Peptides against a protein of PDB entry 9IZ0. Designs and how they scored, part 171

Target 1, 345 residues: chain A of PDB entry 9IZ0
Amino acid sequence: ITCLGSNGHTYKQLVKGGNDDLRQDAVMEQVFEQVNGFLRSYRKTSQRNLSMRTYKVIPLALKTGVIEWVQDTIPLGEYLDSAHKVYHPKEWSLSTCRKLIAEKQMEDLETRLKVYDLVCRHYRPVFRHFFLESYADPVQWFTTQTNYARSTAVASVLGHVLGLGDRHGQNILIDKTSGEVIHIDLGIAFEQGKKLPVPECVPFRLTRDVVDGMGITGVEGVFRRCMEFTLETLRREEDSLLSVLEVLRYDPLFSWLISPLRRMKKQKMQLENFNQPESGNITTDASRDPKIQRNNVSGESEAERAILKVRQKLSSTLSVEASVGELIRIAQDPSYLALMFCGWS

## One batch from the design tools (peptide; made by RFdiffusion4, then SolubleMPNN)

Design b2_p18_7_s3 (from b2_p18_7, 6 letters changed)
Fold by OpenDDE base, seed 3:
Structure b2_p18_7_s3 (fold): chain B 345 residues (1-345), chain A 18 residues (1-18)
Amino acid sequence: as target 1 above (345 residues)
Amino acid sequence: EKELAEERLKKLAEKLRE
């Protein structure tokens, strides 16, 4: 829908209805605003304008809401698919790469690593070109690339700490004005993505194209340092962050459990990312939901486990530098990336 | 309970409009 604001501006808004529970997205946006408060309070993060980009989510009812249409954005995956066709027209199509990874999804790690390496050799990173082609002025180019590396660093730390899953190229927007990343569809949090048929094994998305967008330094320099400053801030504000999450523990509107419908929707999205839309009515008989033993883990027990995991991720047992170093290593490890539905880009 | 949840949701939506 398009709404006319009281300020005379027209705002595009996406109305989600039916089974889309926007309450989780709205709660996560509030957690990000609190974290943005922490980032503004500390000199090291404030001097760099470190923030998680947020968007407005207005839940209208239990399963209906309005989301802000983020203007001047492009999905990362849309840009990458277009750019790969332009810069590497002789390489494999995204569809070919997806097919080969999908065909080997049930194979051993060694076979999956060989296929991942093969795909990587036939589908090279291109995301650096976003900055080179979008910004003719060298100062704008440098500024936007720096903003990208900074925003990606904040989102990566928050993604790890809060266990944000489903961070595929369609759920990451790039702001064409600032170069900042905007994470959308925040319905999977607190490591609930590990309960999907294709479990999320990486702490955040740090694929070859995500790194290529950081320019010649890659993960070294702006990205690493901004991760360190963000993690340092979150460790200092651990009690404040945990207090916010404890309020959510007792919020009856927040689901600490992935709903069966949301799980099925994410399963379909994972499968659709592998299959081209053949128009076949796959009447997936909803009756053959394998009895995933609903261990009757109360929502309270899952909330307690989630908060405990956040506390563990904020532990000062390792230095900030060592913790960030390990996170960057794991996020780039081929042994995890080869297990993803799209770990090569 | 439902009314308290709706009121909390309303306060949440008010805070998100600011």
Scores: peptide ipSAE 0.000, ipTM 0.274, DockQ to the pose 0.031
Fold by OpenDDE base, seed 5:
Structure b2_p18_7_s3 (fold): chain B 345 residues (1-345), chain A 18 residues (1-18)
Amino acid sequence: as target 1 above (345 residues)
Amino acid sequence: EKELAEERLKKLAEKLRE
């Protein structure tokens, strides 16, 4: 929709309807704004302007609302598919890579690792070209690449701590002006991504293309240090963050679990992304709303488990450097990436 | 200390696989 603002300017808005709980997105954006307050208050993060990029979500009903249209953005996956065809026209297509990984999805880890390595050799990273193409001025190039590494570091720590799932290339936008990442579709949180048909087994997305965008230092420099400062801030503000999450425990409308409908929709999208995008209006006749008796008791126990997992991830048992080092290692480990739907790019 | 940290890291990696 297009809205006329009180300032006389016209704003494009996305109306999202259907089975997605926009209240989940709105709540996660509120948590991000509180975290951005902590990042602004702490010297090590404020001096670097560290923030999670946010967008406005206005829930109108349980499954309907208005989302801010983020201008001057591109989905990471859309850029990567286009750039790969330009820079590596003799390599395999994304569809060929997806097919080979899926054909081996039920095989052992050793077989899946061999196929993942083969795909990686025939589909090379290209995301460095985003910065080289978009920014002719060396100062602007360096600034935007730095902003990308910083925003990716904040999103990686916060995404791990909150257990954000479904972090595929279509749910990560790149701001073409700043180089910052914007995470969208936040309705899979608190490790519910492990309940997907293809379980998420990495703490955040740190694929070869995500690293290629950081430039010649990769993860070693701006990214690692900004992850460390972000995690140090979240550990310092643990009680404040947990208090924000405890407010959600008492929201009877907040979903601590992935809905069966959202799980089925993600399963269909994972299966249909193998066939051509026929623009079929999936009029899924929404008529059988199963009366999910949300037993309040089950919601509270899931909220308590989620908050306990957040507290465990903020534990000072390991140094910030050791914790970040392990998160980076796991997020780049081929033994995990080979299990993902698209772990090679 | 280092061995205890490595064992805790291994348990964290196992909990990320579950």
Scores: peptide ipSAE 0.000, ipTM 0.259, DockQ to the pose 0.026
Fold by OpenDDE base, seed 2:
Structure b2_p18_7_s3 (fold): chain B 345 residues (1-345), chain A 18 residues (1-18)
Amino acid sequence: as target 1 above (345 residues)
Amino acid sequence: EKELAEERLKKLAEKLRE
């Protein structure tokens, strides 16, 4: 839909209909706007214009809403699939890589690491080409690559602290104008990604292509320093951030748990992305509702656990540098990435 | 209820900016 604003500007908006609960997205965007306030208040983050890129979410009903269409964006996964075909046409297809990882999902860690290494050798990083091909001017190239590293650092810290899940390449947009990342589909938060059929084991997405986009320094320099400044700001504003999250504890509409429907939808999408053989109409009769014992873990007890986990992630027990160093290490660890749905790109 | 929760969150965010 295109809406005419009261300011005379036309805004494109995406209308989502169906089974998408946009309430969680809207709440997470409000948390990001509050964090952006903290980042603007501190000199170290303000001088670097550090922010989480946000978009407007207007949920209209339980299953319908309007999302701001972020213009001049591309999904990271769409760019990477195209770029790998152009720059490495003799390497394996994304579908071949996914198939090999999926065929070994039930195997031991050693076997999964061997398959992950094999996939990585036949699917090399290309995301540096986004900046090289899009920006002919060296100043614009350097500026956009710097903005990418900065925005990825903010999103990585916030994604870890808030336990954002489902950070696949289609849920991360790249702004073609600024080089900044925009995270979308925020419906898996507070470590509910660990409850997915393929559990999320990394604190944030820091795959080889995500690092390749940072240029020759990789994670060292702009990215690491911006993670440190972001975490320093969030530690200073711990009580403020926790107070924002405590309001959500009393929101009867906020789900601290992944809904069974959303879990099944994500499971089906994961299985369909693993099982891209031919167009067979598998009418999976959804009739076997296994009596998952609703352990009546009150939504309040899950909210309390989530807030406690945010507090633990903001702990000053380790230095900012040590905490960021460990997060970067874990996010790049092959022992975790080999277990992921798409840990190689 | 939803508008009230969004308004509470907004008012809290405003109070935390002052």
Scores: peptide ipSAE 0.000, ipTM 0.326, DockQ to the pose 0.025
Fold by OpenDDE base, seed 4:
Structure b2_p18_7_s3 (fold): chain B 345 residues (1-345), chain A 18 residues (1-18)
Amino acid sequence: as target 1 above (345 residues)
Amino acid sequence: EKELAEERLKKLAEKLRE
């Protein structure tokens, strides 16, 4: 739909219907706006214009809402698939890489590391080309690559602290004008990504292509420093951030747990991306889901655990530099990336 | 500007809930 604003500007909006609860996205966007307030108040972050890029989400009902149409964007995964075909036409397809990783999903870590290394050798990074193609002017090229590294640093720290999951290349948009990242589909938060059929083991997405977009300095330039300034700001504003999350504890529209329906939908999408040929009637007798006693672990107990985990991530036990160093190490560790659904790009 | 667009979008969302 197109809405005419009271300011006379026209705004394109996406009306989303179906099975997705937009309330989670709306709440997370509100948390990001509060964090953006903290980033604007602190000199080290405000001088660099550090922010989490946000978009407006208005939930209309359980399954219907209006989302701001983010113009001039492309999904990271869409760009990478297209660019990889252009720059590396003799390398493996994304589907081949996915298939090989899935075929070894139940194997030991050593086998999974060998397959991950093999995939990495046959699917090389290309994301540097986004900046080279899109920005012919060297000043615009440098500015947009810097904005990318800055926005990725903010999103990485905030995504780790809030435990944002489902950070695949289709849920990360690139702004073609600024080079900034925009995270979408925010309904997996507070480490609920660890409950997915393929558990998320990394604190944030820092794959080879995500790093390739940072240019020649990789993680050691603008990215690391902007992560440090962002984490320093969040540690300083810990009580303010926790107070925002305590308000969400009492929000009847917020779910601290991944819904069984969303988990099943993600499971189905993971399985459908594996064109296994029709091997016959595995009647997955869904009847033998063991009675996991629905201990009515009250939504309150899960909220308390989530808030405690946020506090633990903001702990000053390690320096900001040591904490960021460890996060960057873990996010790039092949032993974690080899366990991911798509850890190679 | 964004505030005015946001307020109009809220009013639209209210009308779509009726």
Scores: peptide ipSAE 0.000, ipTM 0.273, DockQ to the pose 0.023

Design b2_p18_7_s4 (from b2_p18_7, 6 letters changed)
Fold by OpenDDE base, seed 5:
Structure b2_p18_7_s4 (fold): chain B 345 residues (1-345), chain A 18 residues (1-18)
Amino acid sequence: as target 1 above (345 residues)
Amino acid sequence: REELEKERLEKLAKKRLE
């Protein structure tokens, strides 16, 4: 929809009327705004303008709401598919790579590693070209690449701490003006990604293309340092962050569990990638909402477990540098990446 | 066995590029 603001400006908005619980997105955006407050108050993060990019979410009903249209953005996955065809026209198609990984999804780790390595040799990263194409001025190029590395670092720490799942290339937008990342579709949080048919086993998305966008220093430049300062801020503000999450514990409308509908939608998308896209209009007659008596007791116990996991991730048992080093290692480890869904690569 | 499986995967990949 397009709305006229009281200022005379026209704003594009996305209306979602499907099975997506926009309340979870709205709550996660509120958590991000509080975290942005902590990042602004702490000298080491404020001096670098570290923030999670947010967008406005207005839930209207249980399954309906309005989302801000983020202007001047492109999905990471859309850019990468287009750029790969231009810069590496002799390499494998993304569809070929996904099919090879998907066919070996039920095989052992050794077989999956061999397929992942083979795919990586025939599908090279291209995301560095986004900055080279978009910014002819060297100062703008350096500034936007720095903003990308900074925003990716903040999103990686927050994504790990809050257990954000479903971080595929369509759920990550790139701002073409600033180079910053914008995470959308926040409906898988608090490690509910581990309950997907293909469990998510990495702390955040740090694929080869995500690293290629950081330039020649990769993860060892701005990215690592900004992750360290972000984690240091979150450890300092642990009680404040946990207090924000405790408010959500008592929200009867917040779901600490993955929606059965989101799980089914992901199952279908994972199965349909095996069969050709027959454009069958499956009118999902959504009429039989089983009265899931949300036993309040089960929701509170899941909230308590989620908050406990957040506290454990903020533990000072390891240095900030050691904790960030381990997170970066795991997020790039082929033994974890080869286990991810074929759409993750 | 590993080389045969690698060669099988490479042949499978090549057949999908055609």
Scores: peptide ipSAE 0.000, ipTM 0.361, DockQ to the pose 0.023; fails the geometry check
Fold by OpenDDE base, seed 4:
Structure b2_p18_7_s4 (fold): chain B 345 residues (1-345), chain A 18 residues (1-18)
Amino acid sequence: as target 1 above (345 residues)
Amino acid sequence: REELEKERLEKLAKKRLE
């Protein structure tokens, strides 16, 4: 739809209907706006224009809402799939790589590492080409690549602290004008990604293509330094951030737990990407337990546990540099990436 | 660069029509 604003400007909006609860996205966007306030107030972050890119979400009902149309964007995964077919036409398809990783999902770590290495050798990074193709001017190229590394650093720290899950290439948009990342589909937060059929083991997405987009310095340039400044800001504003999350504890529209329906939908989407003819009657006999009384008591205990986990992630026990160093190490560790649904790209 | 970006955009356009 197109709406006329009170300022006389027309805005394109996406009306989303179906089974997606936009309330989670709206609440997370409100948290990001508060964090953007902290980033603007601190000299080290404000001088670099560090922010989490946001978009407006208006939930209208349980399954319906209006989302701001993010113009001039492309999903990271859409670009990477296209660019990989251009630059590496003799390498494996994304479907082949996915199939091989899934066929070994129940195997030991050593077997999964061997398959991950094999996939990595037949599916090489291409994301550097986004900047080389899109920006002919060297100053624009350097500026947009710098903006990408900065925005990815903010999103990585904030995504770790808030425990954002489901950070696959379709849920990360690239702004074609600025090079900034925009995270969408925010309904898996507070480490609920660990409860997915394929558990999330990394603190944030720092795959080979995510690093390839940072240019020749990889993580050791703008990215690491911007992660450090972002984490320093969040540690300084710990009480302010926790106060924002305590308000969400009492928001009846926020769910601290991934819904069984959302788990099943994500499970089905993970399985449908694999043409395994398991005609196994997954009797979703989830119909029969009438005693899912939504004990409101379970929600409060999970909110308290989530807030405690945020506080633990903001702990000053390690230096900012040591904490960021460990997060970058874990996010790039093949032993974790080999366990992921798509850790190679 | 221009030929590679053109080929990329053509592949993206085709994939959106499939």
Scores: peptide ipSAE 0.000, ipTM 0.321, DockQ to the pose 0.022
Fold by OpenDDE base, seed 3:
Structure b2_p18_7_s4 (fold): chain B 345 residues (1-345), chain A 18 residues (1-18)
Amino acid sequence: as target 1 above (345 residues)
Amino acid sequence: REELEKERLEKLAKKRLE
């Protein structure tokens, strides 16, 4: 829909109807706004303008809402598929790569690693070309690539801490004006992605294309340093962050558990992403509302476990540098990426 | 959708040849 604002501006908005609970997304955006407050208050993050990019989510009812249409954006996966066809026209198609990974999904780790390596050899990274093609001015190129590395670092730390899991390329938008990443579809949080039929194994998405977008320095430049400053800020604000999450513990509108319907939708999307290259908007008309007996007791226990897990991730037992180093290592580990739905790009 | 994707691919290909 297009809405005329009281300011005379026209806003394009996406109305989601049906079975998408936008309350989870709206709550996660509120958590990001609080974290952005912490990032603005801390000198090391404020001096770099570090923030999680947010978008407006207005839940209208249990299963309906309005999402801000983020202008001048592109899904990362949509760019990568199109760019790969242009840059590497002799390499394998995304569908061929997906098929080979899917055919070996039930095999042992050694076989899956061999297939992952084979796919990686036949599907090379291209995301550096986004910045080279989009920005003819060297200053704009450098600025936007820096903004990308910064925003990806913030999103990676928050993704790990809040357990957002592997954000596949359709859930990451790239802002064409700033180079910043925008994470969308935030309805899997607090490691609930590990309960999917294809478990999320990485702390955040740090695939070869995500790294290629950082340019020649890869993860060892702006990205690592901005992860360190972000994690240092979150460790300093641990009590403030935990207090925000404790408010959500008592929010009857927030679900600490992935709903059976959302699990089924994500399962279907995983299976369809294996079989079809086209991200069709599958409006699954799940007309059968299973009585989600929200056993309040199970929700409270999962909330407590989630908050405990956030506290554990913010532990100062390891240095910021050591913690970030281990997160970067795990997120790039072929033994995890080979288990992912799309770990090669 | 296919025409928009094709036009986008053509614009991307053209920008790469410039």
Scores: peptide ipSAE 0.000, ipTM 0.299, DockQ to the pose 0.023; fails the geometry check
Fold by OpenDDE base, seed 2:
Structure b2_p18_7_s4 (fold): chain B 345 residues (1-345), chain A 18 residues (1-18)
Amino acid sequence: as target 1 above (345 residues)
Amino acid sequence: REELEKERLEKLAKKRLE
């Protein structure tokens, strides 16, 4: 839809309907706006204009809402698939890589590491070309690459602390004007990504293409330092952040758990993305979902556990540098990335 | 650079039509 603002400007909006609850997205965007307040108040983060890029979400009902149309953006995964076909036309297709990883999903870690390494050798990073293609001026190139590394650092810390899941290349937009990342579809939070059919085992997305976009320094320099300053700010504002999350504990509309329906929808989307030819009548008798005893773990008990987990991630037991160093190490570790749905790009 | 970006955009446009 197109809306006329009270300022006389015309705004494009996306109306989302169906089975997606936009209340989770709206709540996470509110948390990001509060965190952006903390980042603006702290000298080390404000001097670098560190922020989580946000967008407006207005939930209208249980399954409908209006989302801001983010202009001049492209999904990371859409760019990478296109750029890979340009720069590496003789390498493997994304579908071939996905198939090889899926065929080994039930194998041991050693076998999965071997197939991951093989895929990585036949699907090389290309995301540096986004900046080289889009910005002819060296100052604009350097500025936008710096903005990308900064925004990715903020999103990585926040994504870890809040346990954001489903961070695939279609849920990360790149702003073509600023180089900033915009995270969308925020409905998997507080480590509920570990309950997906392919469990999420990394703290945030730091794949080879995400690193290639940072330029010659990779994770060293701007990215690492901006993660450190962001985590230092969040540790300083721990009580303020926890107070924002405690308000959500009492929101009867906020779901701390991934719904079985959303889990099944994500499972279907993962299977469809494998381009398996229509093999016939597997009556997957969906009846044998093991009765995970619905222990009525009250939504309150799951909220309390989620808030406790956020507090644990903000612990000052390790230095900021040590904590960031460990997060970067885990996020790049082949032993974790080889277990992911798309850990190579 | 312009030629590579043009080829990229053409491939993106083609993939959106398939």
Scores: peptide ipSAE 0.000, ipTM 0.331, DockQ to the pose 0.022

